# Designs tried in a protein design run: peptides against a protein of PDB entry 3MAZ. Part 26

Target 1, 99 residues: chain A of PDB entry 3MAZ
Amino acid sequence: VLNPMPACFYTVSRKEATEMLQKNPSLGNMILRPGSDSRNYSITIRQEIDIPRIKHYKVMSVGQNYTIELEKPVTLPNLFSVIDYFVKETRGNLRPFIC
Target 2, 99 residues: chain A of PDB entry 3MAZ as posed
Amino acid sequence: VLNPMPACFYTVSRKEATEMLQKNPSLGNMILRPGSDSRNYSITIRQEIDIPRIKHYKVMSVGQNYTIELEKPVTLPNLFSVIDYFVKETRGNLRPFIA

## One batch from the design tools (peptide; aimed at target 1 E71 R91)

Design b2_p22_7_s4 (made by RFdiffusion4, then SolubleMPNN; from b2_p22_7, 13 letters changed)
Fold by OpenDDE base, seed 1:
Structure b2_p22_7_s4 (fold): chain B 99 residues (1-99), chain A 22 residues (1-22)
Amino acid sequence: as target 1 above (99 residues)
Amino acid sequence: DEEKKELEKWFESAKPLSDEEM
């Protein structure tokens, strides 16, 4: 049985996620979406430090955990922790997109 | 702004290894 998904999870494509974030920035700037393979996911963010920038991160299912595919990978126990990681590391600059 | 600089530094370090097109 699958556990509940984070509130910012949407079954959308890379392009659709980008459009969602651009059209409604007040709702958040981070989306979790399906990856190319089952049990893998992607994070799409829209950072606005100076100018808007879209970035995509792969979240790979590894055993019972999830690894954010960074140059220096980060492994976390669940998808909620993945979302929390991005929020905490950016001190709240990144917020989950909530419709 | 130090907070902005720290945030920029984090984003610079958080380079995705690879991203998919789907």
Scores: peptide ipSAE 0.466, ipTM 0.854, DockQ to the pose 0.572
OpenDDE base, seeds 2, 3, 4, 5: peptide ipSAE 0.436, 0.426, 0.450, 0.459; ipTM 0.848, 0.836, 0.850, 0.856; seeds 3, 4 fail the geometry check

Design b2_p22_8 (made by RFdiffusion4)
Pose (drawn by RFdiffusion4):
Structure b2_p22_8 (pose): chain A 99 residues (1-99), chain P 22 residues (1-22)
Amino acid sequence: as target 2 above (99 residues)
Amino acid sequence: SEDELEKEEWDELVDKIKEKEE
């Protein structure tokens, strides 16, 4: 079976992820990346609801699951599920960045 | 803290999306 990283995962820095989203909004507005100084992950999003805003979110590896660090943390079993949550919670506003 | 700000901004973003659609 194939079990790769999510399609919007790129081994890029916070800065590189920000630049990728600004340069190609047509390709999506969400990137998953390695978490700086940890084996965890970060999500970087560019949303244009009111004005363009870049936001970053921490996704922590906890046991065999991942916890999205939100006001009310959410725990899911894999990274595809985490991307699904971000899409669902924003009602489809967030789309994975497909380079 | 920065983490508290990012959580607040997330809640505001979700509310803004909901208010715009409804």

Design b2_p22_8_s1 (made by RFdiffusion4, then SolubleMPNN; from b2_p22_8, 13 letters changed)
Fold by OpenDDE base, seed 4:
Structure b2_p22_8_s1 (fold): chain B 99 residues (1-99), chain A 22 residues (1-22)
Amino acid sequence: as target 1 above (99 residues)
Amino acid sequence: SHMEEEQKEFEEMLKKIEEKLN
């Protein structure tokens, strides 16, 4: 049994995630996707101000928590908190991609 | 330009995120 995932989670590759964000930017600019390793994930964001800018972040499963791989890593209790973190810290600039 | 300033602000926000501790 798989627990519920954030609405912006899609079982897509890095390339597919980028294409999704490019095709429908009005639906959001942030996607959560499976990582290269089991139980790990990645966040793909796309911001378009003057030119499109794509970034990817690793979200590592550590015990019962998740750590965002940053210069100074951030550990959160669940994937919903990970999404919320990106939204709040960017004051709403980042929005989950919802089809 | 205005767009450049918006981009700068966004990058600063991302930088702030990257500087956070657990």
Scores: peptide ipSAE 0.127, ipTM 0.681, DockQ to the pose 0.071
OpenDDE base, seeds 1, 2, 3, 5: peptide ipSAE 0.138, 0.119, 0.123, 0.041; ipTM 0.697, 0.682, 0.683, 0.606; seeds 1, 2, 3, 5 fail the geometry check

Design b2_p22_8_s2 (made by RFdiffusion4, then SolubleMPNN; from b2_p22_8, 13 letters changed)
Fold by OpenDDE base, seed 4:
Structure b2_p22_8_s2 (fold): chain B 99 residues (1-99), chain A 22 residues (1-22)
Amino acid sequence: as target 1 above (99 residues)
Amino acid sequence: SHMEKEQKEFKEDLEKIEEKLN
């Protein structure tokens, strides 16, 4: 049984996540999904600065924490905090995709 | 306008996060 996950977590592929965000942008622009390794995850976002841009970020499971692979890595205690980080850092621009 | 100000801040935020994400 899978432990509680963020609302924007979906067991989808990179391609599927991209399609979800493109089809229903009003539902949010950020999805958390499984990574290649079952213990790791990826964040897919759709930003609209000039034109729609899709980006993927790796979230690595490190011990009991998670590290977002950025130029300057950010380590957080859980996946909920990971989502919160993306929301706060963009002052709400990024919003969890909720079906 | 208010919208323009919001867009400006948004772009600045994206630039900031992009710097970290790159």
Scores: peptide ipSAE 0.052, ipTM 0.611, DockQ to the pose 0.054
OpenDDE base, seeds 1, 2, 3, 5: peptide ipSAE 0.039, 0.041, 0.036, 0.055; ipTM 0.576, 0.584, 0.589, 0.619; seeds 2, 5 fail the geometry check

Design b2_p22_8_s3 (made by RFdiffusion4, then SolubleMPNN; from b2_p22_8, 11 letters changed)
Fold by OpenDDE base, seed 4:
Structure b2_p22_8_s3 (fold): chain B 99 residues (1-99), chain A 22 residues (1-22)
Amino acid sequence: as target 1 above (99 residues)
Amino acid sequence: SELEEEQKEWEEDLKKIEEKLN
């Protein structure tokens, strides 16, 4: 049993997430999914600026917070904030995948 | 062009989010 999760969270693999984003790009371009470890997560995006590009990001559970694995790591209080970060930092280019 | 300028802004924003495969 999990507490409420962001709407773009799906219990899918990296491959499945990629396929979802490719099949229905109009529904959004960002998915939150389980990471390689039980308590960690990953963000998969399909950004279409010049050409479609698939990228994955590690979201590590650290205590009660979450750290996005970047060159300059970003720590946020919850997964909702993680999603908001991706949306805001890309000025809305990234949108949560909702189906 | 206007489109190129928009793309430039997007790319600059993306520089804040670097890929870490998982």
Scores: peptide ipSAE 0.036, ipTM 0.535, DockQ to the pose 0.055
OpenDDE base, seeds 1, 2, 3, 5: peptide ipSAE 0.030, 0.034, 0.033, 0.025; ipTM 0.520, 0.508, 0.504, 0.544; seeds 2, 5 fail the geometry check

Design b2_p22_8_s4 (made by RFdiffusion4, then SolubleMPNN; from b2_p22_8, 10 letters changed)
Fold by OpenDDE base, seed 4:
Structure b2_p22_8_s4 (fold): chain B 99 residues (1-99), chain A 22 residues (1-22)
Amino acid sequence: as target 1 above (99 residues)
Amino acid sequence: SELEEEQKEFEEDLKKIKEKLE
């Protein structure tokens, strides 16, 4: 049984996540999904700054925290905080995909 | 699979987003 996960978490592949975001952009532009390793995850986003761009970010489970793999790594206490980080840092440009 | 290059662009993306929203 899975513990509570962010609303934008879906057990989908990188490809499926991309398709979801492309098909229904009005539902959000950010998805959290399982990574290759059991306790790791990935964030898939569809930004529309200039043109639609799909990008993926690795979220590594480190101890009881999670680290977003960025040039300047960001460590947060839980996945909800990870989602919040993406939303806040982009001033709401990124929104969790709610199906 | 995700590549380091894709992830390194986040900081730049954030900058662009902020600039556009300003």
Scores: peptide ipSAE 0.101, ipTM 0.671, DockQ to the pose 0.694
OpenDDE base, seeds 1, 2, 3, 5: peptide ipSAE 0.049, 0.080, 0.084, 0.089; ipTM 0.578, 0.629, 0.648, 0.662

## One batch from the design tools (peptide; aimed at target 1 S36)

Design b2_p23_1 (made by RFdiffusion4)
Pose (drawn by RFdiffusion4):
Structure b2_p23_1 (pose): chain A 99 residues (1-99), chain P 23 residues (1-23)
Amino acid sequence: as target 2 above (99 residues)
Amino acid sequence: LEEFYELLDELAVLEAELYDLEH
């Protein structure tokens, strides 16, 4: 079976992820990346609801699950599920960045 | 308005660079 990282996962820095989303909005507005100074992960999004905003979220590895650090944290079993949650919670506003 | 959006993008890049340098 294939169990890769999500399609929007790139081994890029916070800065590189920000630049990728600005340069190619047509390709999506969400990137998953290694978490700086941890074995965890970060999500970087560019939303254009009111004005363009770049936002970063922490996704922590906890046991065999991942916890999205939100006001009310959400725990899911894998990273595909985390991407699904970001898409669902934003009602489809967020789309994975497919380079 | 286009200039304002451009400045917002440049500011986001500078903030992200500062963050990376602090780590």

Design b2_p23_1_s1 (made by RFdiffusion4, then SolubleMPNN; from b2_p23_1, 16 letters changed)
Fold by OpenDDE base, seed 2:
Structure b2_p23_1_s1 (fold): chain B 99 residues (1-99), chain A 23 residues (1-23)
Amino acid sequence: as target 1 above (99 residues)
Amino acid sequence: MEEEKKKIDKEALEKAKKEDEEL
């Protein structure tokens, strides 16, 4: 059985995602969640390199691809690639939240 | 060496153009 969505996708709000990451940091520090009333998504991360920091990134559905709303936007073919980008770009510092 | 890695990992992720709004 193939997963239609990344394992770190949860139908949670911004607030709920933040709480999930704070409560169980050992399970990962990155959540993919729905955008508000759209085909878009958001990535919520919790990095604690120096101190815990929560950040939220927009992932916009554009045609058949997805664009991460960075200062220099990054476009990828699917949501799995989006997750992979965050993992690789941070050299494994970010890990998908699995519970 | 660990601290150096952390610094690199921190700098590796580009900053968001703008954070998402509350749902």
Scores: peptide ipSAE 0.100, ipTM 0.710, DockQ to the pose 0.063
OpenDDE base, seeds 1, 3, 4, 5: peptide ipSAE 0.093, 0.053, 0.094, 0.114; ipTM 0.716, 0.687, 0.708, 0.730; seed 5 fails the geometry check

Design b2_p23_1_s2 (made by RFdiffusion4, then SolubleMPNN; from b2_p23_1, 13 letters changed)
Fold by OpenDDE base, seed 4:
Structure b2_p23_1_s2 (fold): chain B 99 residues (1-99), chain A 23 residues (1-23)
Amino acid sequence: as target 1 above (99 residues)
Amino acid sequence: MKEEIEKIDEEALKEAEKEDKES
C-alpha cells in the first residue's frame, strides 16, 4: 500500500515540528505539516550552516498544484515534488525527517 | 539515524524569505 503523503509529513503544529527537529537532528532536518488553513501546508526546516536556524515556509494549495511562498514563488504538481525541490535546491543539505 | 548534514552556502535558499504564520 502506498502512502499519498511524503514520508516526512506529520500532523504536528509548528511548535511540535520545531521540537522534533531539535530533539533528533540525526533523523533529518525537514518536516512537512498542516498549514494554518485547510488544504495548505507548511515546511519547517532546521539548517546547520553556521548555527542552527529554524525556518518555516508556506505551501499553498492552488488548484491541483502547490505553490511554495518564496520571493519568487515556485509551483509544483504535488507534495512529493515540493520535498524534492527543497532537497535538490540545497544540494542535499535538507533531508526529510524520517522517524 | 543519518550522518551529520554537510554545511553549505546559505545562497541555496536565497529566494526563501517568505515564512508562514501559524494561526
Scores: peptide ipSAE 0.039, ipTM 0.567, DockQ to the pose 0.063
OpenDDE base, seeds 1, 2, 3, 5: peptide ipSAE 0.036, 0.032, 0.032, 0.037; ipTM 0.520, 0.524, 0.507, 0.521

Design b2_p23_1_s3 (made by RFdiffusion4, then SolubleMPNN; from b2_p23_1, 15 letters changed)
Fold by OpenDDE base, seed 2:
Structure b2_p23_1_s3 (fold): chain B 99 residues (1-99), chain A 23 residues (1-23)
Amino acid sequence: as target 1 above (99 residues)
Amino acid sequence: MEEERKKIDEEALEKAKKEDEES
């Protein structure tokens, strides 16, 4: 059975995502969640490079692609690629939260 | 809390640079 969404996708709020990541850091540190709009998403991460830091990113649906809303936007073909991008760009520091 | 706009590896890069300077 193919997964229509990445394994780290959860229908949770910003607050809930933050709490999930804080409570169980060993399960991963990246959550994909619904955005404020129907076809948009947000990514919440908890990085512990020096101290734990919670950050949120917007992932906007643009046509058939998705754009990570950064100063220099990054457009990818699907949400799986979005997750992969976060993992690769951090050289494995970010890992999808799996519970 | 506002959304982050910096590149995703920015913090790691900054830390690496700082450590190199201290070496």
Scores: peptide ipSAE 0.338, ipTM 0.689, DockQ to the pose 0.028
OpenDDE base, seeds 1, 3, 4, 5: peptide ipSAE 0.116, 0.107, 0.098, 0.115; ipTM 0.730, 0.690, 0.725, 0.688

Design b2_p23_1_s4 (made by RFdiffusion4, then SolubleMPNN; from b2_p23_1, 16 letters changed)
Fold by OpenDDE base, seed 4:
Structure b2_p23_1_s4 (fold): chain B 99 residues (1-99), chain A 23 residues (1-23)
Amino acid sequence: as target 1 above (99 residues)
Amino acid sequence: MEEERKRIDEEALKKAAEEDEKS
């Protein structure tokens, strides 16, 4: 059976996601989670450039697609593509959190 | 170097708005 959600999807709150990433950075630095509204989601990341920084992105459900709320919005066909986008756009710096 | 690369990547993913808190 194919999972309908990416492996880094967890039904956790913003706070919980932050704690997960901080506690086990070796497991990845990106989590997909439910948004504050029904069919929307959020991406929480923890990047270490100069110092650890946590950011939260909105992933809005629009019809059958998803739009990442960036300065220059990006619309993708599914959540798997959303995760892939974050990985490739950062040249691998971001990796899905897998526990 | 590596930090610069990461900063460039960060800019590419610049958010338009802060994510709303989940209730």
Scores: peptide ipSAE 0.093, ipTM 0.712, DockQ to the pose 0.071
OpenDDE base, seeds 1, 2, 3, 5: peptide ipSAE 0.047, 0.055, 0.087, 0.090; ipTM 0.673, 0.676, 0.702, 0.709; seed 1 fails the geometry check

Design b2_p23_2 (made by RFdiffusion4)
Pose (drawn by RFdiffusion4):
Structure b2_p23_2 (pose): chain A 99 residues (1-99), chain P 23 residues (1-23)
Amino acid sequence: as target 2 above (99 residues)
Amino acid sequence: EEEEEEEEERLEEIREEEEEEEE
């Protein structure tokens, strides 16, 4: 079976992820990346609801699950599920960045 | 500048590990 990282996962820095989203909005507005100074992960999004805004979220590895650090944290079993949650919670506003 | 160099080195190490795992 194939169990790769999500399609929007790139081994890029916070800065590189920000640049990728600005340069190619047509390809999506969400990138998953390695968490700086941790074995965890970060999500970087570029939303254009009111004005363009770059936002970063922490996704922590906890046991065999991942916890999205939100006001009310959400725990899911894998990274595909985390991407699905970001898409669902934003009602489809967020789309994975497919380079 | 030092923090950026450290981040680049960390990412390079991760890319090398991922490439070895794919091979």

Design b2_p23_2_s1 (made by RFdiffusion4, then SolubleMPNN; from b2_p23_2, 10 letters changed)
Fold by OpenDDE base, seed 1:
Structure b2_p23_2_s1 (fold): chain B 99 residues (1-99), chain A 23 residues (1-23)
Amino acid sequence: as target 1 above (99 residues)
Amino acid sequence: SSREERERERLEKIREELEQLLE
């Protein structure tokens, strides 16, 4: 089945995403969501190393690609690659939230 | 363990980098 968006993508607000992650941590700890009134996206994560921490990141749509605006920008071809980046860089600590 | 501590440190560094993306 063709899936144009990552499985962890949900059309939810920042608040809703936070609640989802808090309520069902066993389902994953990373959500991709639409940016505020824009073509961009945001990622909400709930990492639990020492204590639970909720953080939100911007993913900017740039042309046909997506850029993670780090000090050293990371540009990726699609949102699937963006999710993969977060998963790999954290060695699996971050996992897409699958509801 | 030492390994766990090293991994924790790695994740923390990643967090610091990603912190720049906070919306």
Scores: peptide ipSAE 0.151, ipTM 0.697, DockQ to the pose 0.021
OpenDDE base, seeds 2, 3, 4, 5: peptide ipSAE 0.146, 0.114, 0.113, 0.110; ipTM 0.695, 0.627, 0.619, 0.619

Design b2_p23_2_s2 (made by RFdiffusion4, then SolubleMPNN; from b2_p23_2, 11 letters changed)
Fold by OpenDDE base, seed 1:
Structure b2_p23_2_s2 (fold): chain B 99 residues (1-99), chain A 23 residues (1-23)
Amino acid sequence: as target 1 above (99 residues)
Amino acid sequence: MEEEERERKRLEEIRAQLQALLE
């Protein structure tokens, strides 16, 4: 059974996600989107520290969990936890894009 | 300003940890 998706999930391409974040930065700076493969996802962020920077992260479906592909991978039980990780790890710097 | 610089450095460290793998 597929549970409800995080509010920042959108069925958009990498390009569309980038455009969304750039067009309305006040709505948030993080989008969850479908990956190139069926059950994989990607996170697109627009992090503004010195200047705005767009980055993309791979979120792999592994069994019943999800692994964020980083130098040190992080495995979490669901996509909500994935979003929460990005928010908390950055102390709120990353915020779900809500429109 | 000193606190602001410390926070900026912290965020840069976080950014470095969050290495982008989709290029």
Scores: peptide ipSAE 0.119, ipTM 0.659, DockQ to the pose 0.020
OpenDDE base, seeds 2, 3, 4, 5: peptide ipSAE 0.091, 0.110, 0.100, 0.059; ipTM 0.620, 0.638, 0.635, 0.585; seeds 3, 4 fail the geometry check

Design b2_p23_2_s3 (made by RFdiffusion4, then SolubleMPNN; from b2_p23_2, 14 letters changed)
Fold by OpenDDE base, seed 1:
Structure b2_p23_2_s3 (fold): chain B 99 residues (1-99), chain A 23 residues (1-23)
Amino acid sequence: as target 1 above (99 residues)
Amino acid sequence: SSRERRERERLERLRRELEAALL
C-alpha cells in the first residue's frame, strides 16, 4: 500500500479539523492538514488534560525537511517524523486521528 | 493519585513547551 502521507493527514481547513476532533475524540486528537495557500502544513491538536484545548502548529517545508514552528524550532526529515515527534514528546497523549 | 498528578503536570509542561501560534 502506497503511503506518501501520514494516516492523520486530511485535506481540511482549520475549522473542519477542529470539528473532526471534537466529534470523534476516541479516534485520536491530532490532525495534519494543508497550510494556507502554500506547500507548508499545519498540525491541529485537541488535548483534554483539564479542559478541552485546541492548538495549531505550523509545519514549514524547508528544503527537503520540515520545521515545526515552536519556540525552539524542531527540524525533521519527513512528515512521518513530525507526527512521531508529537506522539513521543507527549508520551502518547497525542495520537493521530484515524477514521 | 500522586502519579496521576505528576503525569498531568508533565503534560501541562509539554503543552507549554509546544505552544506555538498558527496564523
Scores: peptide ipSAE 0.135, ipTM 0.678, DockQ to the pose 0.020
OpenDDE base, seeds 2, 3, 4, 5: peptide ipSAE 0.126, 0.085, 0.118, 0.134; ipTM 0.677, 0.614, 0.664, 0.683

Design b2_p23_2_s4 (made by RFdiffusion4, then SolubleMPNN; from b2_p23_2, 8 letters changed)
Fold by OpenDDE base, seed 5:
Structure b2_p23_2_s4 (fold): chain B 99 residues (1-99), chain A 23 residues (1-23)
Amino acid sequence: as target 1 above (99 residues)
Amino acid sequence: EEEEKRERERLEEIREELKKLLE
């Protein structure tokens, strides 16, 4: 039994997530999505610093926690914390995509 | 305490990595 998912979670593919972010950048720039045929998840972001850049991050389910695959992996207790982490550490530059 | 210290350091490193997305 799962708890509610973050608002920016969508059951979409990598391609679909990219298209969503490109089509409606005003709604946010970060999407949480299911991993391909797995219990894991992925984060897709679209940042416009110099040019639009799409990046994907793996969020691995490890035990009861989740680990974000970064140069230095970070483990958090739930997906809400994962989203919050991306928002906080980027000082709000990353914002959950809300339809 | 030791684990807490390591966690803080790890988070700081991640923070720096994420900040690069803004640069």
Scores: peptide ipSAE 0.119, ipTM 0.646, DockQ to the pose 0.019
OpenDDE base, seeds 1, 2, 3, 4: peptide ipSAE 0.111, 0.107, 0.089, 0.111; ipTM 0.628, 0.623, 0.590, 0.624; seeds 1, 2, 4 fail the geometry check

Design b2_p23_3 (made by RFdiffusion4)
Pose (drawn by RFdiffusion4):
Structure b2_p23_3 (pose): chain A 99 residues (1-99), chain P 23 residues (1-23)
Amino acid sequence: as target 2 above (99 residues)
Amino acid sequence: SEREEEELEDELDGLFFRFTFSK
């Protein structure tokens, strides 16, 4: 079976992820990346609801699950599930960045 | 430091995620 990282996962820094989203909005507005200074992960999004904003979110590895660090944290079993949550919770506003 | 500022920003983004996408 294939069990890769999500399609929007790139081994890029916070800065590189920001630049990728600004340069190619047509390709999506959400990138998953390695968490700086941890074995965890970060999500970087660019949303154009009111004005363009870059936002970053922590996804922590906890046991065999991942916890999205939100006001009310959400725990899911894998990273594909985390991407699905971000898409669902934003009602489809967030789309994975497919380079 | 720059790294502490980035962590604070991440915490604020997490706090206001649902508020931002409630619009």

Design b2_p23_3_s1 (made by RFdiffusion4, then SolubleMPNN; from b2_p23_3, 10 letters changed)
Fold by OpenDDE base, seed 2:
Structure b2_p23_3_s1 (fold): chain B 99 residues (1-99), chain A 23 residues (1-23)
Amino acid sequence: as target 1 above (99 residues)
Amino acid sequence: SEREKEEKEIEEDGKNFLEDNSK
């Protein structure tokens, strides 16, 4: 039995995620995608604060939680909380990509 | 797969998260 995934989760590559965000920026600027390992994920974002910038962040599955690999790592209980963190921490500058 | 190969690339943008994402 699978738990639901965040709406901005897509089984896409880094390149594909970048292209999705570039093609339809009005739909959001943050994608959750599979990471290098089966239980890990990556967040791809496209910010336009000054110029468009693509960034990628690792989200590591650790036990029952997830750790966002930032300079000061942040551990959260589920992927929905991970998405929420990105939205809240950037004060809404990041929004999940919904197509 | 091509996707798996690509997603094995190092993603180290976390160091400047606040700087990169704050106005």
Scores: peptide ipSAE 0.258, ipTM 0.755, DockQ to the pose 0.537
OpenDDE base, seeds 1, 3, 4, 5: peptide ipSAE 0.220, 0.241, 0.209, 0.150; ipTM 0.750, 0.746, 0.733, 0.704; seed 3 fails the geometry check

Design b2_p23_3_s2 (made by RFdiffusion4, then SolubleMPNN; from b2_p23_3, 11 letters changed)
Fold by OpenDDE base, seed 2:
Structure b2_p23_3_s2 (fold): chain B 99 residues (1-99), chain A 23 residues (1-23)
Amino acid sequence: as target 1 above (99 residues)
Amino acid sequence: SEKEEEEEKEKEDGKTFLEDFSK
């Protein structure tokens, strides 16, 4: 038995995630993907404020929670909350990539 | 390594996240 993953989770590399976001920006601009180490994840986004910019963030699995590696780390209870954080913190600028 | 390079980028992007979306 496993918990469901956010819809924007894809088993893709950093490069593939970047290509997905650039190829179909209308489908969203945020992807959750496997991190460099087991149980860790990375989020790749295509920032769309002035000009498109690709950014990446590290999400560490810590115990039963997840910590987004920002200058001031943010710890959340699950990956769905992580996605929600990015959506809300950016006031809707970031949206899950759904294909 | 490529792994280290990616992690470095993630670290840098993380530091400026708030600033990047403060507008």
Scores: peptide ipSAE 0.615, ipTM 0.912, DockQ to the pose 0.862
OpenDDE base, seeds 1, 3, 4, 5: peptide ipSAE 0.613, 0.604, 0.610, 0.606; ipTM 0.912, 0.909, 0.910, 0.909

Design b2_p23_3_s3 (made by RFdiffusion4, then SolubleMPNN; from b2_p23_3, 12 letters changed)
Fold by OpenDDE base, seed 1:
Structure b2_p23_3_s3 (fold): chain B 99 residues (1-99), chain A 23 residues (1-23)
Amino acid sequence: as target 1 above (99 residues)
Amino acid sequence: SEKEKEEEEEKEDGKNFLKDFAK
């Protein structure tokens, strides 16, 4: 069975993701997109704590899991969990961009 | 290269994630 992609996944470039987040911040501030390498992904966010700041994170496909490249890497079983991690770890500051 | 620039940015952002969203 082919699992669907998270709702905030878009086949967009880094630039396009940034523009999407800036144009409609009310729709969310986190996008999952194809990474620079084959089976990997990237997360683009518009942090909204003080002033809006665009950040990007690398999500590596490792075997059947995914690893978020942070100072202390976090490995999760699927992309849904990756999105969940960002939401939970930021206590809701980050929300998936739903367009 | 563009790819290297993006990778460096992702590396830097990843390193600062906990700090950026610290409680």
Scores: peptide ipSAE 0.755, ipTM 0.947, DockQ to the pose 0.873
OpenDDE base, seeds 2, 3, 4, 5: peptide ipSAE 0.754, 0.753, 0.754, 0.752; ipTM 0.947, 0.947, 0.947, 0.946

Design b2_p23_3_s4 (made by RFdiffusion4, then SolubleMPNN; from b2_p23_3, 12 letters changed)
Fold by OpenDDE base, seed 5:
Structure b2_p23_3_s4 (fold): chain B 99 residues (1-99), chain A 23 residues (1-23)
Amino acid sequence: as target 1 above (99 residues)
Amino acid sequence: SEKEKEEEEEKEDGKNFRADNAK
């Protein structure tokens, strides 16, 4: 069986994701999207700590888990946990983009 | 290629994530 995807998942390109975040920052600042390779994903954010910055992170599908490609890789059981990780690690600064 | 450039950005951003969000 297949589980549902996080609410902030959209079948969009890197460019489209960036435009979505810039257009409606009040709806959230984090999008999960298809990666460049099958079964991989990318996270695009528009974080505003000092000034707005667009950044992208790779999420690799490894076996039945997912690994966020950070300096110290983080492996989690599902994509919901991946989103949760970004929210918690930024103490709420990052929020899933919800249309 | 475009794919390679995107992957390089993801690699760089990933390496800076902790520092970007450090207290």
Scores: peptide ipSAE 0.749, ipTM 0.948, DockQ to the pose 0.852
OpenDDE base, seeds 1, 2, 3, 4: peptide ipSAE 0.747, 0.747, 0.743, 0.744; ipTM 0.947, 0.947, 0.946, 0.947

